# Ledger of designs, part 187: peptides against a protein of PDB entry 3NZW

Target 1, 212 residues: chain A of PDB entry 3NZW
Amino acid sequence: TTTLAFRFQGGIIVAVDSRATAGNWVASQTVKKVIEINPFLLGTMAGGAADCQFWETWLGSQCRLHELREKERISVAAASKILSNLVYQYKGAGLSMGTMICGYTRKEGPTIYYVDSDGTRLKGDIFCVGSGQTFAYGVLDSNYKWDLSVEDALYLGKRSILAAAHRDAYSGGSVNLYHVTEDGWIYHGNHDVGELFWKVKEEEGSFNNVIG
Target 2, 222 residues: chain B of PDB entry 3NZW
Amino acid sequence: QFNPYGDNGGTILGIAGEDFAVLAGDTRNITDYSINSRYEPKVFDCGDNIVMSANGFAADGDALVKRFKNSVKWYHFDHNDKKLSINSAARNIQHLLYGKRFFPYYVHTIIAGLDEDGKGAVYSFDPVGSYEREQCRAGGAAASLIMPFLDNQVNFKNQYEPGTNGKVKKPLKYLSVEEVIKLVRDSFTSATERHIQVGDGLEILIVTKDGVRKEFYELKRD

## One batch from the design tools (peptide; made by RFdiffusion4, then SolubleMPNN)

Design b2_p23_5_s2 (from b2_p23_5, 11 letters changed)
Fold by OpenDDE base, seed 1:
Order: C-alpha cells, then structure tokens, then sequence
Structure b2_p23_5_s2 (fold): chain B 212 residues (1-212), chain C 222 residues (1-222), chain A 23 residues (1-23)
C-alpha cells in the first residue's frame, strides 16, 4: 500500500493506490483505500484491510453521531482522536492500521492527522503511509511546495503514488485522487497505473529504467 | 510474534538549576528509519509549574501524559485548587506507571519543576515507576551519549581543581540558565550527529517561579 | 502461558531500550 496526503495553498491532496495483497498474492487491484466519512472528511487505509475498513467505517458512524448530538460537524482533531483512542484500547490485540484523517472544518481549516494501530497520532502537513511510503516521499518531497497550483498538486499526488506503485511490489492497481477544499472533498478519478505509467513516461521522459 | 510496542526514538533531557529547571526534547518522531514528523513536541506543560516528557513509544508517552494531566485536574477538584507539588506529582506518576507493571508504558519519563522551597527539581522514572530526584537526567535514544556528558558538566564528575594534583574535586555549584541552555543545546547537537533518531528540532521548557517558558532551536534535519 | 511469554518478551525488549532500574 501507498497512501499520501499533503497540505498546500489550495487545501489537501489525498492520493492512494488500490492494491491488496495476501503474502505474495495480489488479492485485489481495485480496493478503495479512502473512506468518505462525510463531505468534508476522509480517512485513508493502510495495513490490515479488515481492520481499516471496519474501524474507519465505525469512525464514520461516530462522526455522524457527533453531528447529531452537537449539531455541528466533528473536527478533524476529534475524529482522529476517536480513532486513536479506539486503536489504543486494542493495543496488544494485533490491529494493523496506518491511517490519515484528512478534512476541513471552519475552525481548523484543512487538517491532516496520522493515526496508526500503535496508538501514534500526529498532526502534520505531509504524510506518506504504507510499504511504498519511501518511494512516494522521494517524489513528493522533491517537488513539494506550499504554493503549488491545484493542478500541479493533484499531479504531484498522482505522480508520487505512481512512483511507489512502480517500485513497491505491494502497491499498484490504480491511483484514487482527492482534493479537499473548504467546500469539501472532490474526487478526481481512478487512474489505472498501467495506463498512467506509460502516459507519464512519454510526457515526462521519466522511468528510463523501463525500456519500451 | 505481535509486538505491542513501537519505538518513536527521540531524546529528552532534564537539568535542575538553583531556582529553575529545564526539560528539553527533540521534536523528531521516527519509526525504524522513517521520519514520521520533524516537529512533534514531546515535552509538555502539565500545569502547576510542572513539565513532563515520556519518551520512547509515543502512544504510551501521550497516554501517560494525558493521564497525569487528568490527575492534576482531579487533584484540583479534590483539594480546592491546591497546587500539586513536584514531589507529589512524582509519586502520582509512579502510581500511574506501576499500575501497568505487567504491561508497562514503554517510556522513560522525566518531570521538571520547582520544589516547595523554590529550588529546581528533576525527577526521572523507569518504565515501571521507580523514580528519583536528580540534578540531571537524559532519557531516550541518545541517553547513553548524553548522560556521561551531563555527569561531567552538571555534576562535575572527574573534574579536579587545577594545581591540586587531582586531590581536590571541583566544587559542586548550580549552573545559570544560560549555562544550562548551552549544555542542552550542545548535548542535542552532538547527539543528532551520532544518532539517527534524534534531530530536526529542540524544544526546551524552562520552569521558573514566573512560570513555564519555551525555547525552540533547529537541529540537523538529515 | 501465551500472556506470560509475551510478558517475558516485553521485558527483554524493555531491557534493551529501557533498562528497568534494579536496586
């Protein structure tokens, strides 16, 4: 898995691959590794597919309950804290989760929290999470700047996942791309890695380690 | 086999002065060889002029600090907003740690503040709640690199007065705030050079009778 | 038995990184 999220002048970019594996077996190439918790809040998934899917769905329910009780959308900080508290309660039970809670509230603005099954909870501007994270960081860090245009930021997110999919055997399938703004998240499509690779190679003159 | 503990690296350092204490920590959060964050503060103002850090596994550290902060809150409720003394805080933290004796918080804990006489105080804890008051303590990844240095520079170990043929030890004296901050900065700068889990930034919390102030210094980001 | 084994493993890990102070 490779997931990433970063803040920039235009909000948040979230990009994820779609591969699931069972050992050396590719179990799926079409997994949705982003949960749309509400129109302003996303969760990403890395680690145990069942753990992530089950508990992030549960998180969605908790966030909805918050909205019903408080008559206001839950903060990104509070949402991430709920998940962090939950996984910490299961510490030692064997949960495997690496997640980013990304969203926008009027109070916080665009916000990213990293939460994992070890109980780590970090606020930050840039995270790559998963087995391919180092590959994604290589591209992302090299090209990141706060002042990216929305178009360039979307491309950078997509391109970083592509690099990870190329080098990480556990990442691949497609890139799911999101842009989170003050008006909520916008889905920017599913980009097949096979097609995207050749397109990017041709347009950039990159991936010269591959002949064809 | 499942390991419930992570290691987020980092290093913390406490030094007690005469009428102040400092607790410092780097801001790097790491897992294995991957930097998770270059700025994740791990030294906290807990109220009542007590600063605390629990370094090691960040999840456990955060949990412990939160529990202590809650304990401070409860103390105020139960004792008519009485200020929690640093020695009482140390005892409380021991109970928090030892309460998990068989599934310990995977952390080295240091607190700093002023004792009831207004003197600087540093308390250090092992993972299961043994504690002692000391003039200085390093904890975390680079503790083994820093602690001997502190022994030499704070406690003047192995230092002798010139011209005494090694017969007269250098007298113990309190260091100034400026001297302590310099030692802290030198310690972390040196540790950053030799330990991959230490770096990015240094946050120093300084406790005086006037309260807690924070200083921040950049460390190497490589 | 499994819990005891885990505890022992945790104690060994603790010794490596966080020495329990022994008096």
Amino acid sequence: as target 1 above (212 residues)
Amino acid sequence: as target 2 above (222 residues)
Amino acid sequence: SKQLELLKELEEREKEKFSKKYL
Scores: peptide ipSAE 0.242, ipTM 0.717, DockQ to the pose 0.090; fails the geometry check
Fold by OpenDDE base, seed 5:
Structure b2_p23_5_s2 (fold): chain B 212 residues (1-212), chain C 222 residues (1-222), chain A 23 residues (1-23)
Amino acid sequence: as target 1 above (212 residues)
Amino acid sequence: as target 2 above (222 residues)
Amino acid sequence: SKQLELLKELEEREKEKFSKKYL
């Protein structure tokens, strides 16, 4: 898996691959590693597929309950804290989760929290999470600027996942891309890595280690 | 070291069509190298036009299917005989599986039916309850032999339009029920030749708007 | 490397839970 999220002047970019594995077996190429909790809040999934899918779905229910009780959307801080508290209760039980909670509230603005099954909860501007995270960071860190245009930021997110999909055997399938703004998240499509790779190679003149 | 799990072998396969879905399984039940039964059905009609199979350790599979059938019953009681949708069934099964997250059911689970729009639906589960809706899925002993074949023949992976120099993919299209049944039969006959835990018989459950029908075919009895 | 450690952990977990999917 490779997931990433970063803040920039235009909000938040979230990009994820879609591969699931069971050992050396490619279990799926079409996994949805982003949960749309509400129109302003996303969760990303890395680690155990069931752990992430089950508990982030549960988190979505908790966020909805908050909205019903409090008559306002839950904060990104509170949503991430709920998940963090939950995984902390299961610490040592063998949960495997590397998650990012990304969203917008009027109080917080665009916000990203990293939460993992070790009980770590971090607020930050840039995270890459998964087995391919270092490959994604290599591209992302080399090109990241706060002042990126929305178009450039979307491309950078997509391109970083592509780099990870190329080098990490456990990442691949497609890139799912999101842009989070004050008006909520916008889905920017599913980009098959097989097609995207050749397109990017041609347009950038990159990936010259591969003979096309 | 004590192992609470057995492995009863077998293979299952689901394929979704446009207005139908198929879930098939061989009828061989085996322990190690000993055939326990040549006809032990592992694909079940669970009501509400939902078919289910949980392949792997048969005791766990049977327990899971029984629990799901009970869930369907309770759903009717609680919701004035409302039909359980396939997506709701998938969510319910996730909870059944994940409820034993730390002592999992040792099974690969597949369900098939029609979605709320009348389109064929196949959902597959890992042992701990991750699930995905797919056009096709193989599970069990010969899944690794069958799944690549399904990728090629159902999802048209690595197929391109002739004369396009590999630039235009073969377009996705739904398969007819006859085409799907042929693929299922070819899959299981091929798997039987290469895997000792697959054989004896093939039972296919076909879900349409008119209900569930069953077909049976002989497989090699080696 | 952190990646290698993660891979090792995944491999160890896979030995314990046959057919569990990882992301």
Scores: peptide ipSAE 0.436, ipTM 0.795, DockQ to the pose 0.078; fails the geometry check
Fold by OpenDDE base, seed 4:
Structure b2_p23_5_s2 (fold): chain B 212 residues (1-212), chain C 222 residues (1-222), chain A 23 residues (1-23)
Amino acid sequence: as target 1 above (212 residues)
Amino acid sequence: as target 2 above (222 residues)
Amino acid sequence: SKQLELLKELEEREKEKFSKKYL
C-alpha cells in the first residue's frame, strides 16, 4: 500500500493506490483504501485490510452518532482521537493499521491526523503511509510547496503514488485521488497505473529506466 | 502443537452478470491426499436470493454459513420479513468473520446475488472479514489458477482492440448467462487437470430475479 | 498469544489460500 495526504493553500490532497496482497499473491487491484466518513471527512487505509475496513467503518458510525447528539459535525481532532483511543485499547493484540483522518471543519480548517495501531496519533501537513511510503516521499518532498495550484497539487499526489506503484511491489492497481476543501471532499477519479505510467512517461520524459 | 484448522480443499468461483450472478463450487472434499467425499456441496442458497460459499476448512465454512442463515432468519423476525439486501448481507458476514478476528474462520467466503438495482453482485471476504464487491472472484485451492483467467475473460485484462497498436483496451461488457456458465465450466475443468484438490463434480447456483437455479456437471474423478 | 503464533504459522504455510489481505 501507498497512501498520502498533504495540506496546501488549496486544502488537502489525498491519494491512494488500490492493491491488496496476501504474501506474494495480488489479492485485489481495486480495493477502496479511502473511506468517505462524511462529506467533509476521509479516512485512509494501510495495513490489515479487515482491521482498517472494520474499524474505520465503526469510526464512521461514531462520527454519525456525534453529529446526531451534538447537532454538529465531528472535528477531525475528535474523530482521529476516537480511532486512536480504540486502537490503543487493542495495543498488543495484533491489529495492523496505518490511517490518516483528513477533513475540513470551520473550526480547524483543513486538518490531517495520522493514527496507527502502535497508538501514535500525529497532526501534520504531509504524511505518506504504507510499504511504498518512502517512494512517495521521494517525489512528494522534492516537489511540495504550500503555494501549489490545485491542479499541480492533484498531479503531485497522483504522481507520488505512481512512483510508489512503480517501485513497491505491494502497491499498484490504480490511483484514487481526492481534494478536500471547506465545501467537502471532491473525488478526482480512478487512474489505472498502467495507463497512467505510459502517459506520465511520455509527457514528462520520465521513467527512462523502462523502455517502451 | 495442536492445529485447530484443517484444509478440505475445493475451489469456488463467483461471477456477476448484468441481471444475474453465479456462484460455483466443486464437490470434492479432501483431507491431505484422501478424498472424503466426491459429492459434498459447498455452495448454498441462504434465502432472500443470496447464495454463499465459505471454502477452506469445511467445519469453519459450515459453521459460518449456518450462522449467516440464522442471521437471515432473525433479520426477518426483527424487520417484518424484509428482504435482506446483498450489501447488508455482506456487512453482516463481515461482522461474523471479524467477531472471530483473533481465532478466524479458516475460509475464503464468496456471496452472490442481485443488488438493489437488480444488477448481479459478487462479494468476496478474507478470513477476518475484509470484503469487496467485484465482478468475479475465485477462491480456494485452485484460485491462483482460475483468477488470472477470470481477469482475462471477464474483465478483459490485457486485451486490446485489433489494429489500435495496443492503445485501445477491449471494452468492458456484460457476459450472458450462457457465456458465464461456459467460463465456469472451462475454469473448473482446467483446474481439475492441474490441482488434486479440485474435481468430482461442479455445482453452479445461478441467481436471477426469478430465484436460484442449480446446475450440476461431472468433473474428472481422478 | 498461542493463537496468534498459530495464525502466523498458518499464514506462512498457506500464503495464497487463506491469508488475510494486507493493504
Scores: peptide ipSAE 0.430, ipTM 0.803, DockQ to the pose 0.261; fails the geometry check
Fold by OpenDDE base, seed 3:
Structure b2_p23_5_s2 (fold): chain B 212 residues (1-212), chain C 222 residues (1-222), chain A 23 residues (1-23)
Amino acid sequence: as target 1 above (212 residues)
Amino acid sequence: as target 2 above (222 residues)
Amino acid sequence: SKQLELLKELEEREKEKFSKKYL
């Protein structure tokens, strides 16, 4: 898996691959590694598929209960804390989760929290999470600027996942791309890695280690 | 060391069509190299136009299917005989599987039916309850032999339009029930030739708006 | 203990068709 999220002047970009594996077996190329918790809040998935899918779905239910009880959307801080507290209760039980909770509230603005099954909870502007994270960071860190246009930011997110999909055997399939603003998240499509690779190679003149 | 799990072999296969879905399984049940039964059905009609199979350790599979059938029953009691949708069934099965996260059911589960729009639906599960809606899925002993074939024949992977020099992919299209049945039969006959845990009989459950139909075909009995 | 052993066995069987999925 490779997931990333970063803040910039235009909000948040979230980009993820779609491969799942069972050892050396490619179990799926079409996994949804982003949960749409509400129109303003996303969760990303890395690690055990069932652990992430089950508990982030559970988190969604807790977030909805918060809205019903408090008559206000849950904060990104509170949502991430709920998940963090939950996984901490299971510490040592063998949960495998590397998640990012990304969203917008009036109080917080665009916000990203990293939460993992070790109980780590971090607020930050840039995270890459998964087996391909270092490959994604290589591209993302080299090109990241706060002042990126929305178009450039979307491309950078997509391009960083593509780099990871190219080098990490456990990442691939497609890129799912999101842009989060004050108006909520916008889905920017599913981009097949095979088609995207050749397109990017042609347009950039990159990936010269591969002969086309 | 005590191993609480067995492996009873077999293979299952689900394919979604436009307005139908199929879930097929062989009827061989084995332990190690011994055939326990040549006709032990592993694909079940669970009611509400949902068919289910949990292939792997048969004791776990049977337990899971029984629990799901009970869940359907209780759903009717609690919701005034409301039909359980296939997506809700998938969520329910996730909870059944994940409820044993630390002592999992050792099975690959597939369900098939129609979604709320009347479109064919196949959901596959890992042993601990991750699930995905897919157009097709093979599970069990010969899944590694069949799944690449399904990628090629259902999803047209690595197929291109003739004369385009590989520049135009073969377009995706739904398959007819006859085409799907042929693919299922070809898959299982081929798997039977190459895998000792697959054979004897093939049972196919076809789900349409009119209900569940069953078809049976003989497989090699070696 | 027994649960941990089962989990380890599941991890060892990750190469098998009935292993849990990882992202």
Scores: peptide ipSAE 0.435, ipTM 0.806, DockQ to the pose 0.225; fails the geometry check

Design b2_p23_5_s3 (from b2_p23_5, 17 letters changed)
Fold by OpenDDE base, seed 3:
Structure b2_p23_5_s3 (fold): chain B 212 residues (1-212), chain C 222 residues (1-222), chain A 23 residues (1-23)
Amino acid sequence: as target 1 above (212 residues)
Amino acid sequence: as target 2 above (222 residues)
Amino acid sequence: SETLEFLEQLKKDEEKKYNKKFL
């Protein structure tokens, strides 16, 4: 898996691959590694598929309960804390989760929290999470600027996942791309890695290690 | 060392069509190299136009299917005989599987039916309850032999339009029920030839708006 | 317990066969 999220002047970009594996077996190329918790809040998935899918779905239910009880959307801080507290209760039980909780509230603005099954909870502007994270960071960190246009930011997110999909055997399938703003998240499509690779190679003159 | 799990072999296969879905399984039940039964059905009509199979350790599979059938019953009691949707069934099965996260049901689960729009639906599960809606899925002993075939024949992977020098992919299209049944039969006949845990009989459950139909075909009995 | 030890080993060795998915 490779997931990333970063803050910039235009909000948050979230980009993820779609491969699942069972050892050396490609179990799926079409996994949804982003949960749409509400129109303003996303969760990303890395690690055990069932652990992430089950507990982030549970988190979604907790967020909805908060909204019903408090008559206000849950904060990104509170949502991430609920998940962090939950996984901490299971510490040592063998959960495998590397998640990012990304969203917008009036109080917080665009916000990203990293939460993992070790109980780590971090607020930050840039995270890459998964087996391909270092490959994604290589591209993302080299090109990241706060002042990126929305178009450039979307491309950078997509391009960083593509780099990871190219080098990490456990990442691939497609890129799912999101842009989070004050108006909520916008889905920017599913981009097949095979088609995207050749397109990017042609347009950039990159990936010269592969002969076309 | 104590092993609480067995492996009863077999293979299952789900394919979604436009307005139908199929879930098929062989009828061989095996332990190690000994055939326990040549006709032990492993694909079940669970009511509400949902068919289910949990292939792997048969004791766990049977337990899971029984629990799901009970869940359907309770759903009717609690919701005034409301039909359980296939997506809600998938969520329910996730909870059944994940409820044993630390002592899993040792099975690969597939369900098939129609979604709320009347479109064919197949959901596959890992042993601990991760699930995905897919167009097709093979599970069990010969899944590694069949799944690449399904990628090629259902999803047209690595197929291109003739005369385009590989530049134009073969377009995706739904398959007819006859085409799907042929693919299922070809898959299982081929798997039977190459895998000792697959054979004897093939049972296919076809789900349409009119209900569940069953078809049976003989497989090699060696 | 022997069951727990087995399950731990199963996670390492056999999850591949039954489609235990990792992301």
Scores: peptide ipSAE 0.422, ipTM 0.817, DockQ to the pose 0.218; fails the geometry check
Fold by OpenDDE base, seed 4:
Structure b2_p23_5_s3 (fold): chain B 212 residues (1-212), chain C 222 residues (1-222), chain A 23 residues (1-23)
Amino acid sequence: as target 1 above (212 residues)
Amino acid sequence: as target 2 above (222 residues)
Amino acid sequence: SETLEFLEQLKKDEEKKYNKKFL
């Protein structure tokens, strides 16, 4: 898996691959590694598929309950804290989760929290999470600027996942791309890595280690 | 060291059509190299136009299917005989599987039916309850032999329109029930030739708006 | 858990495809 999220002047970009594996077996190329918790809040998945899917779905239910009780959308801080508290209760039980909770509230603005099964909860501006994270960081960190246009930011997110998909055997399939703003998240499509690779190679003149 | 799990072999396969879905399984049940049964069905009609198979360790599979059937029964009691939707069934099965997260059912689960729009639906589960809706899935012993074939023949992976220099993919289209049945039969006959844990018989459950139909075909008995 | 570790070992030893999915 490779997931990433970063803040920039235009909000948050979230980009993820779609491969699941079971050892050397490609279990799926079409996994949805982003849960749409509500129109303003996303969760990303890395690690055990069932652990992430089960508990982030559970988190969605908790967020909805908050909205019903408080008559206000849950904050990104509170949502991430609920998940963090949950996984901390299971510390040592063998859960495997690396998640980012990304969203926008009027109070917080665009916000990203990293939460993992070790009990770590971090607020930050840039995270890459998964087996391909270092490959994604290599591209993302080299090109990141706060002042990126929305178009450039979307491309950078997509391009960083592509780099990871190219080098990490456990990442691939497609890139799912999101832009989070004050008006909520916008889905920017599913981009097949095979097609995207050749397109990017042609347009950039990159990936010269691969002969067409 | 005590091993609580067995392996009863077999293979299952689900394919969704436009207005139907198919779930198929061989009828061979084995332990190691010994055939326990040449006809032990592993694909079940669970009611509400949902068919289910949990392939791997048969004891766990049977337990899971029984629990799900009970869940359907209780759903009817609690909701005035409301039909359980396939997506709700998938969520329920996730909870059944994940409820044993730390002592999993040693099975690959597939369900098939129709979604709320009447379109064919196949859901596959890992042993601990991750699930995905897919157009096709193979599970069990010969899944590694069949799944790539399904990728090519159902999802048209690596197929291109002739004369386009590989630039235009073969368009996705739904397969007819006859085409799907042919693919299922070809898959299992091929798997039987290359895998000792697959054979004897093939049972196919076809789900349509009119209900569940069952077909049976002989496989090699070697 | 011990059971999960055991299951993971079984998967490695038997090359069984009944593996939990990893992202």
Scores: peptide ipSAE 0.421, ipTM 0.808, DockQ to the pose 0.144; fails the geometry check
Fold by OpenDDE base, seed 5:
Structure b2_p23_5_s3 (fold): chain B 212 residues (1-212), chain C 222 residues (1-222), chain A 23 residues (1-23)
Amino acid sequence: as target 1 above (212 residues)
Amino acid sequence: as target 2 above (222 residues)
Amino acid sequence: SETLEFLEQLKKDEEKKYNKKFL
């Protein structure tokens, strides 16, 4: 898996691959590693597929309950804290989760929290999470600027996942891309890595280690 | 080290069509190298036009299917005989599986039916309840032999339009029920030749708007 | 749990036997 999220002047970019594995077996190339909790809040998945899918779906239910009770959307801080508190209760039980909770509230603005099954909860501007995270960071950190245009930021997110898909055997399939703004998240499509790789190689003159 | 699990072998396969879905399984039940039964069905009609199979350790599979059937019953009681949708069934099965997250059901689960739009649906589950809707899925002993074949023949992976220099992929299209049944039969006959835990018989459950029908075919009895 | 540890070991020995998906 490779997931990433970063803040920039235009909000938040979230990009994820879609591969699942069982050892050396490619279990799926079409996994949805982003949960759309509400129109303003996303969760990303890395680690155990069931752990992430089950508990982030549960988190979505908790966020909806908050909205019903409090008559306002839950904060990104509170949503991430709910998940963090939950995984802390299961600490040592063998949960495997590396998650990012990304969203917008009027109070917080665009916000990203990292939450993992070790009980770590971090607020930050840039996170890459998964087995391919270092490959994604290599591209992302080299090109990241706060002042990126929305177009450039979307491309950078997509391109960083592509780099990870190229080098990490456990990442691949497609890139799912999101842009989070004050008006909520916008889905920017599913980009098959097989097609995207050749397109990017041609347009950038990159990936010259591969003969095309 | 104590192993609480058995492995009863077998293989299952689901394929979704446009207005139908198929879930098939061999009827061999085995322990190690000993065939326990040549006809032990492992694909079940669970009501509400939902078919289910949980392949791996048969005791766990049977328990899971029984629990799901009971869930369907309770759903009817609680919701004035409302039909359980396939997506709701998938969510329910996730909870059944994940409820034993720390002592999992040792099974690969597949369900098939029609979605709320009348389109064929196949959902697959890992032992702990991660699930995905797919056009096709193989599970069990010979899954690694069959799944690549399904990728090629159902999803047209690595197929391109002739004369396009590999630049235009073969377009996706739904398969007919006859085409799907042929693929299922070819998959299982091939798997039987290469895997000792697959054989004896093939039972296919076909879900349409008119209900569930069953077909049976002989497999090699080696 | 002891069961999960056991299953993880089984997976290492026979990766195809326990189909837990990872992301």
Scores: peptide ipSAE 0.423, ipTM 0.807, DockQ to the pose 0.185; fails the geometry check
Fold by OpenDDE base, seed 1:
Structure b2_p23_5_s3 (fold): chain B 212 residues (1-212), chain C 222 residues (1-222), chain A 23 residues (1-23)
Amino acid sequence: as target 1 above (212 residues)
Amino acid sequence: as target 2 above (222 residues)
Amino acid sequence: SETLEFLEQLKKDEEKKYNKKFL
């Protein structure tokens, strides 16, 4: 898996691959590794597919309960804390999760939290999470700036996942791309890695390690 | 096999002065060879002029600090807002750690503050709650690199008065705040050069009778 | 040293990861 999220002048970009594996077996190429918790809040998934899917769905329910009780959307900080507290309670039980809780609230603005099954909870501007994270960081860090246009930021997110999908055997399938703004998240499509690779190679003159 | 423990690296350092204490930590959070964050503070003001850090597995550290902060609140409720003394805090933290003796917090804990006489105090804890008051202690990834340096520079180990043929030890004296901060900065700068889990930033919390102040210094980011 | 040994033992008593899907 490779997931990433970063803050920039235009909000948050979230990009994820869609491969699931069982050992050396590609179990799926079409997994949704982003949970749409509410129109303003996303969760990303890395690690155990069942753990992530089950508990991030549960998180969605907790966030909804918060809205019903408090008559206000849950903060990104509170949502990430709920998940962090939950996984910490299961410490030693074998949960495997690497998540980013990304969202916008009027109080916080665009916000990203990293949460993993070890109980780590980090607030930050840039995270890559998964087996391909180092490959994604290589591209992302090299091209990141706060002042990216929305178009350039979307491309950078997509391009970083593509690089990871190319080098990480556990990442691939497609890139799911999101832009989170003050008005909520916007889904920017599913981009097949096979098609995207050749397009990017031709347009950029990149990936010269591949002949064709 | 499932490992319930991670290692987020980092290093912490406490030094007690005469009427102050410092607790410092780098701000790097790492897993294996991947930097998770370049700025994740791990030294906290817990109230009552007590600063605390629990370095190692960050999840355990955060949990322990949270529990201690809650303990401070409860202490205030039970004792009519009485200030928790540093020695009582140390005892409380021992109970928190030892309460998980068979599934320990994977952390090296240091607290700093002033004792009841207004003297600087540093307490260090092992993962299961053994603690002692010391003049200085390093914890975490680069503790083995720093601690001998502190022994030499704070406790003046292996230092002798000039002209005494090594027969007269350098007398113990308290260091000034400026001297301590310099030692802390030199320690972390040196550790950053030799340990991949240490770097990015240095946060120093300084406890005096006037309260807790924070200083921040950049470290190498590579 | 005893504490470190104890912690190392706790790390060794880890449950085997199940053959499951990973992301």
Scores: peptide ipSAE 0.429, ipTM 0.724, DockQ to the pose 0.014; fails the geometry check

